# Ledger of designs, part 53: peptides against a protein of PDB entry 5TDY

Target 1, 88 residues: chain A of PDB entry 5TDY
Amino acid sequence: EKKIDGRRKAAVLLVALGPEKAAQVMKHLDEETVEQLVVEIANIGRVTPEEKKQVLEEFLSLAKAKEMISEGGIEYAKKVLEKAFGPE

## One batch from the design tools (peptide; made by RFdiffusion4, then SolubleMPNN)

Design b2_p22_5_s3 (from b2_p22_5, 6 letters changed)
Fold by OpenDDE base, seed 4:
Structure b2_p22_5_s3 (fold): chain B 88 residues (1-88), chain A 22 residues (1-22)
Amino acid sequence: as target 1 above (88 residues)
Amino acid sequence: MKDEEFFPQVVDAYLKVEEEEK
């Protein structure tokens, strides 16, 4: 499968979270990182089904690995992101 | 920073936000 740049994956996730949540998330990042992500978000364009799939899978993997939210929280986050991505 | 560092950082930040809002 096609490898997706990390900045691209981050932009896809942030857009899926919505502007309010994305803003909250970016407050935890340094200025340089935020500037790079803002550029990626502004030029996100079309997100392919494969990109959505890869972002969701890696998100779930990383979230579980960091062990900061419960399994139920992971499942909830999955549903939120899938809804944001749209059915296909 | 390195490209591979972007996504993990964003996920980490997201988790921190969600924990804060509990």
Scores: peptide ipSAE 0.697, ipTM 0.934, DockQ to the pose 0.603
Fold by OpenDDE base, seed 2:
Structure b2_p22_5_s3 (fold): chain B 88 residues (1-88), chain A 22 residues (1-22)
Amino acid sequence: as target 1 above (88 residues)
Amino acid sequence: MKDEEFFPQVVDAYLKVEEEEK
């Protein structure tokens, strides 16, 4: 797999979530982090199918590892993100 | 902040948001 920068992965995820949900997420981040993410989002350009795949896979991996969400919640998140990324 | 710290933070934040929404 081609390595993707963390800031890039974060930007891809936030864009996939949509502006409203992304804004809610960013409320949990410090100002400096938000500013950097806004820059990445503004310059996101083309997101490849491979990038989407890697972001989704790492998202699910991290979500499960954190054990902060129920199995049903993970399934829900998976469906939402898969829909957001859309078919390729 | 290190680059590798961005994505985990965003995922953590997302999960917190979803927990608040239910």
Scores: peptide ipSAE 0.701, ipTM 0.935, DockQ to the pose 0.619
Fold by OpenDDE base, seed 3:
Structure b2_p22_5_s3 (fold): chain B 88 residues (1-88), chain A 22 residues (1-22)
Amino acid sequence: as target 1 above (88 residues)
Amino acid sequence: MKDEEFFPQVVDAYLKVEEEEK
């Protein structure tokens, strides 16, 4: 698989979450990070199925490793993100 | 910030948001 830039992956995730959820997420980030993410989101263009797959897979991996949500929350998050990305 | 730090940081933020809404 082709490596995707971290900023690109972040932008893909934020767009998939929708404007309301993305705004909530970015409230937890510092100003400089938000500025760079806004630029990436503005230039996101077309998101490929491969990008969506890689973002979801890494998301799940990181979520499990960090143990920041319950195990049931992992499955919930998976469903939410899969729904957000839509079928392709 | 390094490019590699963006995605983990956004994921952390998302997880915090979801935990607060439980």
Scores: peptide ipSAE 0.702, ipTM 0.935, DockQ to the pose 0.600
Fold by OpenDDE base, seed 5:
Structure b2_p22_5_s3 (fold): chain B 88 residues (1-88), chain A 22 residues (1-22)
Amino acid sequence: as target 1 above (88 residues)
Amino acid sequence: MKDEEFFPQVVDAYLKVEEEEK
């Protein structure tokens, strides 16, 4: 698999979460980080199936590692993101 | 900040949001 820039992965995830959830997430980030992410989101362009897959996999990996959400929550997040990315 | 720090930070923020909404 091809390595994807961190800022791009973050932008892909935020877009997938939708505007409402993305806004909630960004409230927990500092202004400088938000500004950079907004730029990346604005210039996200087309996201490839491989990028979507990599973002989802890394998201799940990080989420599980932090043990911040239940198993059901992980499964739910997985389904939400998969649907948000759209059918292949 | 390093590019590699963006994604983990966003994921962390997401998890905080989800936990807060519980």
Scores: peptide ipSAE 0.696, ipTM 0.934, DockQ to the pose 0.586

Design b2_p22_6_s1 (from b2_p22_6, 11 letters changed)
Fold by OpenDDE base, seed 3:
Structure b2_p22_6_s1 (fold): chain B 88 residues (1-88), chain A 22 residues (1-22)
Amino acid sequence: as target 1 above (88 residues)
Amino acid sequence: MIKDDEFFPKVVDAILEVEKEE
């Protein structure tokens, strides 16, 4: 695997969600994070299929960890992925 | 100043929050 930095992973995911949802996500982030993300998104360029795959895999892993309080939370995370990128 | 390894988890958390609001 080619290593992807954290900022790029975040940018890839936000772009995949679309501008409307991305904007909503930004409202939940601190000012410094938003500033960094905006720059990264503006310079994202082309995203390879491998990058998308890596980002999705890590998203699911993190979502599972954050939502481990319920099995329903894991299923919810999977639905988020499907809405953003299509079915796995 | 934000550590690179902290960036993605923060964004994931925010995404999950937004989706829960739908």
Scores: peptide ipSAE 0.643, ipTM 0.910, DockQ to the pose 0.686
Fold by OpenDDE base, seed 5:
Structure b2_p22_6_s1 (fold): chain B 88 residues (1-88), chain A 22 residues (1-22)
Amino acid sequence: as target 1 above (88 residues)
Amino acid sequence: MIKDDEFFPKVVDAILEVEKEE
C-alpha cells in the first residue's frame, strides 16, 4: 500500500462527493485549507483504483474513530463512496 | 502551514459535519 499525501486524499474524496457536496464541505473549512484543496483538486490528474480504495478505507476508519456516524450510516457512506469511485 | 497528517482528518470532520446537518 503506497502512502498518499493528505492533501491528495482530501482532493480525491471531495471530487468523488461531487461539486455540490464539496462546496458545502468547504464552507466548514478555514480559508487556508480551502486554498490548498482547490490547488490539489485542480491538479488531481489520474486517480488509481488503489488510491480510491485507500481513501475510502481511511475515511471510514476516521469516521468510526470520531463516532460521528452510526453503523448504518457507515455502511451507507461506504456504498455511496464505492459507487462514486467505482466504474459506473 | 498545515501539517500533512492533519489535513485529511480536518476535511473528514467537515464532511461528517455536513452530513449531520442534512
Scores: peptide ipSAE 0.636, ipTM 0.907, DockQ to the pose 0.580
Fold by OpenDDE base, seed 4:
Structure b2_p22_6_s1 (fold): chain B 88 residues (1-88), chain A 22 residues (1-22)
Amino acid sequence: as target 1 above (88 residues)
Amino acid sequence: MIKDDEFFPKVVDAILEVEKEE
């Protein structure tokens, strides 16, 4: 797999979530993180299907590792993100 | 400056918190 910078991975997810949810997420982040995210989102350009898949898989892996949502919640999150990314 | 390997996990935490609030 091609290595993706952490900032880019985050930008891909936030763009997929849409502006409303992305704004809500940024309320939970420190100013420095938000500033870097805004730059990456502004310059995200084209996101390949491979990048989308890689980012989603890492998101799900981290979600499980952090134990912040149940298995059912992860499956729900997967469906939401896949819908947000669009058909592939 | 935020370390690259620390950036994505922070954002994931925030995403999951937002989902919990909904």
Scores: peptide ipSAE 0.644, ipTM 0.909, DockQ to the pose 0.603
Fold by OpenDDE base, seed 1:
Structure b2_p22_6_s1 (fold): chain B 88 residues (1-88), chain A 22 residues (1-22)
Amino acid sequence: as target 1 above (88 residues)
Amino acid sequence: MIKDDEFFPKVVDAILEVEKEE
């Protein structure tokens, strides 16, 4: 699979969540991180189905590894992201 | 500057935190 840089992966995920939720997420980030992400989101262009798949898979992997949410919470997050990415 | 490989984990942490609140 094609390597995606970290900034782009983050931007893809935030865009998938929608502008309102993305703003909520960025309130939890430091100023420098937000500045970089805003630039990346502004220049995101076309996001391929392959990129969406890769980003979702890595998100689920990290969420599971961090054990920050319950198994049910991971499934919920998965559904939210899948719905956000839409039918493609 | 933030290392590229640090961006995604940071954002995932923030997303999971926001989702916990809902």
Scores: peptide ipSAE 0.642, ipTM 0.909, DockQ to the pose 0.622

Design b2_p22_6_s2 (from b2_p22_6, 7 letters changed)
Fold by OpenDDE base, seed 1:
Structure b2_p22_6_s2 (fold): chain B 88 residues (1-88), chain A 22 residues (1-22)
Amino acid sequence: as target 1 above (88 residues)
Amino acid sequence: KIPDEEFFPLVVDAILKVEEEE
C-alpha cells in the first residue's frame, strides 16, 4: 500500500463531494488550510483507483472512530462516495 | 502551518459536521 499525502487524500475526498459540497466543508476550515487545499485540488491530476480505495477506507475508519454518525450513516456515505468516484 | 498528517482528519471532521447540519 503506497502512502498518500494527507493533503492529497483530503483533496481527493473534497473533489468526490463536488464543488458545492466541498465549498460548504471548507467554510469550516481556517484560511490557511483552505488555501493549501485549493492548491492541492487545482493540481490533483489523475486519481488512481488505488488512491480512491485508500481514501474511502480511511474516511470510513475515521468516521467510525469518531462515532459521529450511525452505522447506517456510514453505509450511506460509502455508497455516495463510491458513486461520486464513478466507474473505472 | 497545519502538519500534513492533520489535513485528512480535519477535513473528515468538517464533512461529518456539514452532513449532520443537513
Scores: peptide ipSAE 0.669, ipTM 0.922, DockQ to the pose 0.623
Fold by OpenDDE base, seed 2:
Structure b2_p22_6_s2 (fold): chain B 88 residues (1-88), chain A 22 residues (1-22)
Amino acid sequence: as target 1 above (88 residues)
Amino acid sequence: KIPDEEFFPLVVDAILKVEEEE
């Protein structure tokens, strides 16, 4: 499994959420973090299916580990993200 | 500077918070 930089994984996920949701998310981050993420998003280039899969899987893993939402909430988020990363 | 390994967890936390607000 190819290692992906943390900044890139974050950028991939934010782009998948769409600009409106991504903006909401970034309101919870500090200025320096936002600036770096914006740079990564601007230079995201091509995202492979393998990268999308890795990002989604790690997202689900972290979400479950942090237990910040219910299992049902995680399943909902999974479906939304799968649709975002799904075939075009 | 923010370590690279901290970016993804930070974003995930923020996403989960946004979803909780909705």
Scores: peptide ipSAE 0.662, ipTM 0.918, DockQ to the pose 0.623
Fold by OpenDDE base, seed 5:
Structure b2_p22_6_s2 (fold): chain B 88 residues (1-88), chain A 22 residues (1-22)
Amino acid sequence: as target 1 above (88 residues)
Amino acid sequence: KIPDEEFFPLVVDAILKVEEEE
C-alpha cells in the first residue's frame, strides 16, 4: 500500500462528494485549511483506483471510530462513495 | 502551516457534521 499525502486524500474525497457537498463541508473548516484544499483540488490530476480504495477505507475507519454512523449507514456510505469515485 | 496528517481527519470530521445536519 503506497503512502498518500493527507492533503491529497482530503482533496480526493472532497472531489468525489461533488461541488455542492464539498462546499458545505468546507464551510466547517477554517480559511487556511480551505485555501490549502482548494489548491490541492485544483492540482488533483489523475486519481488511481488504489488511491480511491485507500481514501474510502480510511474514511470509513475514521467514521466508525467516531461512532457517528450505524453499521447499515457504513455499508450505504461505502456504496455511495464507490459510485461517486466513478468506474475503475 | 497545517501539518499534513491533520488534513484528512479534519475533512472527515466536517463531512460527518454536514451529514448530521441533513
Scores: peptide ipSAE 0.657, ipTM 0.917, DockQ to the pose 0.636
Fold by OpenDDE base, seed 4:
Structure b2_p22_6_s2 (fold): chain B 88 residues (1-88), chain A 22 residues (1-22)
Amino acid sequence: as target 1 above (88 residues)
Amino acid sequence: KIPDEEFFPLVVDAILKVEEEE
């Protein structure tokens, strides 16, 4: 697997969520983090299928490990992200 | 500067919080 920078992985997810939801997410982040992510989003270019797969898998892994939401919520999030990545 | 390894976990946390709220 090709290593992906954390900043890029984050940018991939944010772009997949769409501008409105991404904005809501960024409200939970500090200003410095937002500034860095905006730069990555602006220069994201093409996201490969391999990158999308890696990002989604790591997202699910972290979501479960962090225990931030229920299993049902994680499954919902998975479907949302898969739907976001699907229509290309 | 924010360490690169911190970006993804932070964003994931924020995403999960937003989805929980909706």
Scores: peptide ipSAE 0.665, ipTM 0.919, DockQ to the pose 0.631

Design b2_p22_6_s3 (from b2_p22_6, 9 letters changed)
Fold by OpenDDE base, seed 5:
Structure b2_p22_6_s3 (fold): chain B 88 residues (1-88), chain A 22 residues (1-22)
Amino acid sequence: as target 1 above (88 residues)
Amino acid sequence: KIPDDEFFPQVVDAILKVEEEE
C-alpha cells in the first residue's frame, strides 16, 4: 500500500462527492483549510484505482471511529462512494 | 501551515456533519 498525502486524500474524496456536496462540506472548514484544499483539487490530475480504494477505506474507518453513522449507514456510504468514484 | 495529517480527518468530519444535517 502506497502512502498518500493527507491533502491529496481529502481532495480525492471531495471531488468524488461532486461540486454541490463539496461546497457544503467546505462551509464546515476554516478558510485556510479550504484554500489548501482548493489548490489540491485544482492539481488532482489522475486518480488511480488504488488511491480511490485507500481513500474510501480510510474514510469508512474514520467514520466508524467517530460513531456518527450506523452499520447500515456505513454500507450505504460505501456503495455511494464507490459509484461516485466511477468505474475501475 | 496545516499539518498533513489533519487534512483528511477534518474533511471526513465535515462530510459527516453535512450528512447529519440532511
Scores: peptide ipSAE 0.646, ipTM 0.910, DockQ to the pose 0.635
Fold by OpenDDE base, seed 4:
Formats: structure tokens, C-alpha cells, sequence
Structure b2_p22_6_s3 (fold): chain B 88 residues (1-88), chain A 22 residues (1-22)
């Protein structure tokens, strides 16, 4: 597996969510984090299928570990992200 | 500068919070 920078992984997810949801997400982040992510998003270029897979898998892993949502919520989030990546 | 390994977890937290709110 090719290593992906954390900033890029975050940018991939935000772009997949779309501009409106990405904006909502950024409201929960500090200003410095937002500034760095905006730069990464602006220069994201092409996202490979492998990157999408790695990002999604790590997202699911972290979501479970953080216990932020129920298992059903995680499954829902998985479907949303997969749908977001698909239409590209 | 923000450590690289801190970016993704923070964004994941934020995403989950937004999705839970909807």
C-alpha cells in the first residue's frame, strides 16, 4: 500500500462529501486546520481508486474506535461515502 | 504546524458529528 498523508486523506473525504457538507464539517475544526485542508483540497488533483479504498477503510476503522456513532450509523456513513465516491 | 497524524482523526470526528446532527 502507498502511504497517504493525513492532510490528503482528510481532503479526499471532504471533497467526496461535497461543498455544502464539507463546509459544515469545517465549522467543527479550528482555523489553522481549515486553512491547511483548503490548500490540500485546492490541489487534490486526481484521487486514485486505491486512495479512495484506503481512506474509506481508515474512516470506518476510526469511526468504530472513536465510538462516535452506533454500528448502524457507521454502516449508513459507509454507504454515503461509497455513493459519494462512485458518481465521480 | 499541525502534526500530519492529527488531521484525519479530527476531520473524521467532525464528519460523524455532522452526520449525527442530520
Amino acid sequence: as target 1 above (88 residues)
Amino acid sequence: KIPDDEFFPQVVDAILKVEEEE
Scores: peptide ipSAE 0.653, ipTM 0.912, DockQ to the pose 0.614
Fold by OpenDDE base, seed 1:
Structure b2_p22_6_s3 (fold): chain B 88 residues (1-88), chain A 22 residues (1-22)
Amino acid sequence: as target 1 above (88 residues)
Amino acid sequence: KIPDDEFFPQVVDAILKVEEEE
């Protein structure tokens, strides 16, 4: 498993959500974080299937660990992201 | 300035917050 930079993992998720949703997410982040993420998104290039898989798995892991949302909410988020990544 | 390992957790928190609001 190839390690992915944190900034890239974040960019991959934001791109998967689409520009409108990504903008909503970034409204919850500070200015410096947004600036760095925008640069990363602009230079994201090709996202491999392996990267998508790794990012999704870590997202689910963190979401469960944080216990911020219900089990149903996590399942919903999983489905949204899987659809966002699209078929390969 | 921002440590690399802080980016992803922050974004995940924000995503979950946005989805909860919808």
Scores: peptide ipSAE 0.652, ipTM 0.912, DockQ to the pose 0.620
Fold by OpenDDE base, seed 2:
Structure b2_p22_6_s3 (fold): chain B 88 residues (1-88), chain A 22 residues (1-22)
Amino acid sequence: as target 1 above (88 residues)
Amino acid sequence: KIPDDEFFPQVVDAILKVEEEE
């Protein structure tokens, strides 16, 4: 498994959500974090299916670890994100 | 400046907050 930089993982996920959702998300982040993410998004280039899979899996893992949503909520989020990434 | 390992967890937290609002 190829290691992906944290900044890149974040950028991949935000781009997958779309500009409207990404904007909502970034409202919860500090200015410096947003600036760094914007740079990463601007230079994201090609995102491989493997990267998308790794990002989604880590998202689910972190969501469960933080216990911020129920199991049902995680399943819902998984489906939404998978749809956002596209079938390819 | 910002540690690399802090970016993704922050974004995940923010995403979950947004979904909770909807």
Scores: peptide ipSAE 0.651, ipTM 0.910, DockQ to the pose 0.631

Design b2_p22_6_s4 (from b2_p22_6, 7 letters changed)
Fold by OpenDDE base, seed 1:
Structure b2_p22_6_s4 (fold): chain B 88 residues (1-88), chain A 22 residues (1-22)
Amino acid sequence: as target 1 above (88 residues)
Amino acid sequence: KIKDDEYFPQVVDAYLKVLEEE
């Protein structure tokens, strides 16, 4: 697996969530973090299948580890991201 | 400064909070 930059992974996830949800997410972040993510999103370009796979896998891993949300909520998020990433 | 490996966990954490608000 090719290592993906953290900012890149974050941008891929935010784009997958859509502009409305991405905005809601970024409201929880500090100003400097938001500025860097906005730049990364603006220059996201093509997202490869491998990047989508890695982002989804790491998201699920982190989400499960945090135990901040029910398994049903995680499953919902998984479906949202899979739909956003496409039928690949 | 923000380390590169801190971006993704922060975004995931924030998204989980957004989901809880639904």
Scores: peptide ipSAE 0.737, ipTM 0.943, DockQ to the pose 0.628
Fold by OpenDDE base, seed 2:
Structure b2_p22_6_s4 (fold): chain B 88 residues (1-88), chain A 22 residues (1-22)
Amino acid sequence: as target 1 above (88 residues)
Amino acid sequence: KIKDDEYFPQVVDAYLKVLEEE
């Protein structure tokens, strides 16, 4: 299991969300973070199946640890990401 | 300075907030 950089994981997630949602997400981040993520997105290249898997798994782990969103909302997000990542 | 391991949790947290706004 290869470790993925945090910036890389973030970029993969943002790309999967699409430009509209990614923009909404980045509105909650500071300017420096946004700038670095934009650079990472620009150089994302090919996203491997393993990267997609790890990003999704860690996303779900972090999301489920929070009590701010309903379980249904998390499942919705999961479906969005799975569809965006595409079949493997 | 932003640490590498801080990017993903922040993005996830932000996305969850976006979802709550829907």
Scores: peptide ipSAE 0.737, ipTM 0.943, DockQ to the pose 0.656
Fold by OpenDDE base, seed 3:
Structure b2_p22_6_s4 (fold): chain B 88 residues (1-88), chain A 22 residues (1-22)
Amino acid sequence: as target 1 above (88 residues)
Amino acid sequence: KIKDDEYFPQVVDAYLKVLEEE
């Protein structure tokens, strides 16, 4: 698999969540991180199917590892992202 | 400064917190 920059993956995820959810997410981040992500989002351009796949895959892995939400919540998030990414 | 590999985990962590509020 082609390596994707961390900032790129973050931007892809945030865009997929939509502006409202992305804003809620970024409220939990420090100012410097937000500034860099905003720039990355502004220059996101086209998101490839491979990028979407890698972002979703790593998201699920991290989400399960953190155990911050129920399994049902993770499944919900998966569906949200898959819907946002489209049929891939 | 902020390492590139730190961005995604932070965003995921934050999103999971947002999901908890729903």
Scores: peptide ipSAE 0.736, ipTM 0.943, DockQ to the pose 0.623
Fold by OpenDDE base, seed 5:
Structure b2_p22_6_s4 (fold): chain B 88 residues (1-88), chain A 22 residues (1-22)
Amino acid sequence: as target 1 above (88 residues)
Amino acid sequence: KIKDDEYFPQVVDAYLKVLEEE
C-alpha cells in the first residue's frame, strides 16, 4: 500500500459523507483545520480505489477503538462510506 | 501549524461525535 497524505484522507472522507454531514463534522473542528480541508476538498480530483480502501480501513480502525460508539453506529458508517465510494 | 497526520483522526473523531448526536 502506498502511503496517503493525512489531509487527503480527511478530504476523501468528508466528500464521501456528503455536504450536509461534512458541514456537521466541520463544526467540531477549528477554523484553521477547516480552511485547509476546504482547499483539499476543492482539489481532490479523482479518488483511486486504493485510496478509498485505505480511508475506509483506517476509519474503521479508529472508530472501533472508540468504546463509546455503538456497533450499529459503526456498521451504519461503514455502509454509508461503502455506498459513497461505489462498488469496485 | 497542523501536522499532516492530525487531520484524519480529527475528522474521524468529529464524525463519530456527529453520529452520537443522532
Scores: peptide ipSAE 0.734, ipTM 0.943, DockQ to the pose 0.651

Design b2_p22_7_s1 (from b2_p22_7, 6 letters changed)
Fold by OpenDDE base, seed 4:
Structure b2_p22_7_s1 (fold): chain B 88 residues (1-88), chain A 22 residues (1-22)
Amino acid sequence: as target 1 above (88 residues)
Amino acid sequence: MKDEEYFPQVVDAILKVEEEEK
């Protein structure tokens, strides 16, 4: 698999969430981080199916590692992101 | 900050937002 920049992976997730949810997420980030992510989002271009798959898998892996939510919560988050990515 | 720090921060924020919605 090709390595994806961390900023790009973050941008892919934020775009998938949609503007309203992404705005809520970015409220948890500092100003400098938000500025960099906005630039990345503006230049995201095409996101390949391979990138979507990789980003989702890494998201799930990190979510489990952080143990921030229950297993059921992770499944819910997965469905939200899959819905947001759209049909393949 | 370092590039590898962006993704985990966004993931953390996503999880926090989802918990807030419950």
Scores: peptide ipSAE 0.682, ipTM 0.929, DockQ to the pose 0.586
Fold by OpenDDE base, seed 2:
Structure b2_p22_7_s1 (fold): chain B 88 residues (1-88), chain A 22 residues (1-22)
Amino acid sequence: as target 1 above (88 residues)
Amino acid sequence: MKDEEYFPQVVDAILKVEEEEK
């Protein structure tokens, strides 16, 4: 796998979620982080299918590792993100 | 902040938002 910058991975997810949900997510981040992510989103350009796949997989991996939500919650989040990325 | 710190923070935030929307 090609290494993707952390900020880029974050930007990919935020864009996939859509502006409304992305805004909700960014409420949990500090001002400086939000500013940097906004810049990254503005310059995201093209996101390849491979990048999308890698980002989703890393998301699920981290989500499970953090154990912040139930298994059902993780599965729900997976479905939401898969729909956000769209079929490819 | 380190570049590798951005993604985990966003993931954490996403999980919190999704939990609230259940």
Scores: peptide ipSAE 0.681, ipTM 0.929, DockQ to the pose 0.585
Fold by OpenDDE base, seed 1:
Structure b2_p22_7_s1 (fold): chain B 88 residues (1-88), chain A 22 residues (1-22)
Amino acid sequence: as target 1 above (88 residues)
Amino acid sequence: MKDEEYFPQVVDAILKVEEEEK
């Protein structure tokens, strides 16, 4: 599959969360990281269906690997992100 | 910071925010 830059994947995910949630998330990151992500979000342009799919799948994979969310939480997160991405 | 480190850090932050909201 096509490789996506890490910063771009992060930007796609943050946009999917919405501005309020994204802001809360970025408060857990250092200033330099936030600045780079803001730039990436500003230049995100069109996000392809494949990019959305890859980001969602990697998110779920990492979340499950960390075992910080329940199985139900993962399914909920999946539905929320899919809804946020919308149809393509 | 390496480009590859951005995404997992964001995911980690998301999980922290979600845990905080519980």
Scores: peptide ipSAE 0.681, ipTM 0.930, DockQ to the pose 0.602
Fold by OpenDDE base, seed 5:
Structure b2_p22_7_s1 (fold): chain B 88 residues (1-88), chain A 22 residues (1-22)
Amino acid sequence: as target 1 above (88 residues)
Amino acid sequence: MKDEEYFPQVVDAILKVEEEEK
């Protein structure tokens, strides 16, 4: 798969969450990190289907690694994030 | 910070927010 910058992956995910949820998430990040992410979000442009897929897969992988999502939660998370990304 | 550090931090923050909503 094509390599995606970390900042871009983060921006893609935040945009998918929507402004309200993204704002809540960014409260947990330091100011410098937030500033950089805001820049990436502002310049996100078009997000390809492949990017959406990669971001979703990596999100689930990391979340599962932290043991914060059960097996049933994985399927649910996939559906939620896919809906958040929106149809193509 | 390294570029590779951004995504994990965001993921961690998302999980924290979701946990707070429970």
Scores: peptide ipSAE 0.678, ipTM 0.929, DockQ to the pose 0.613

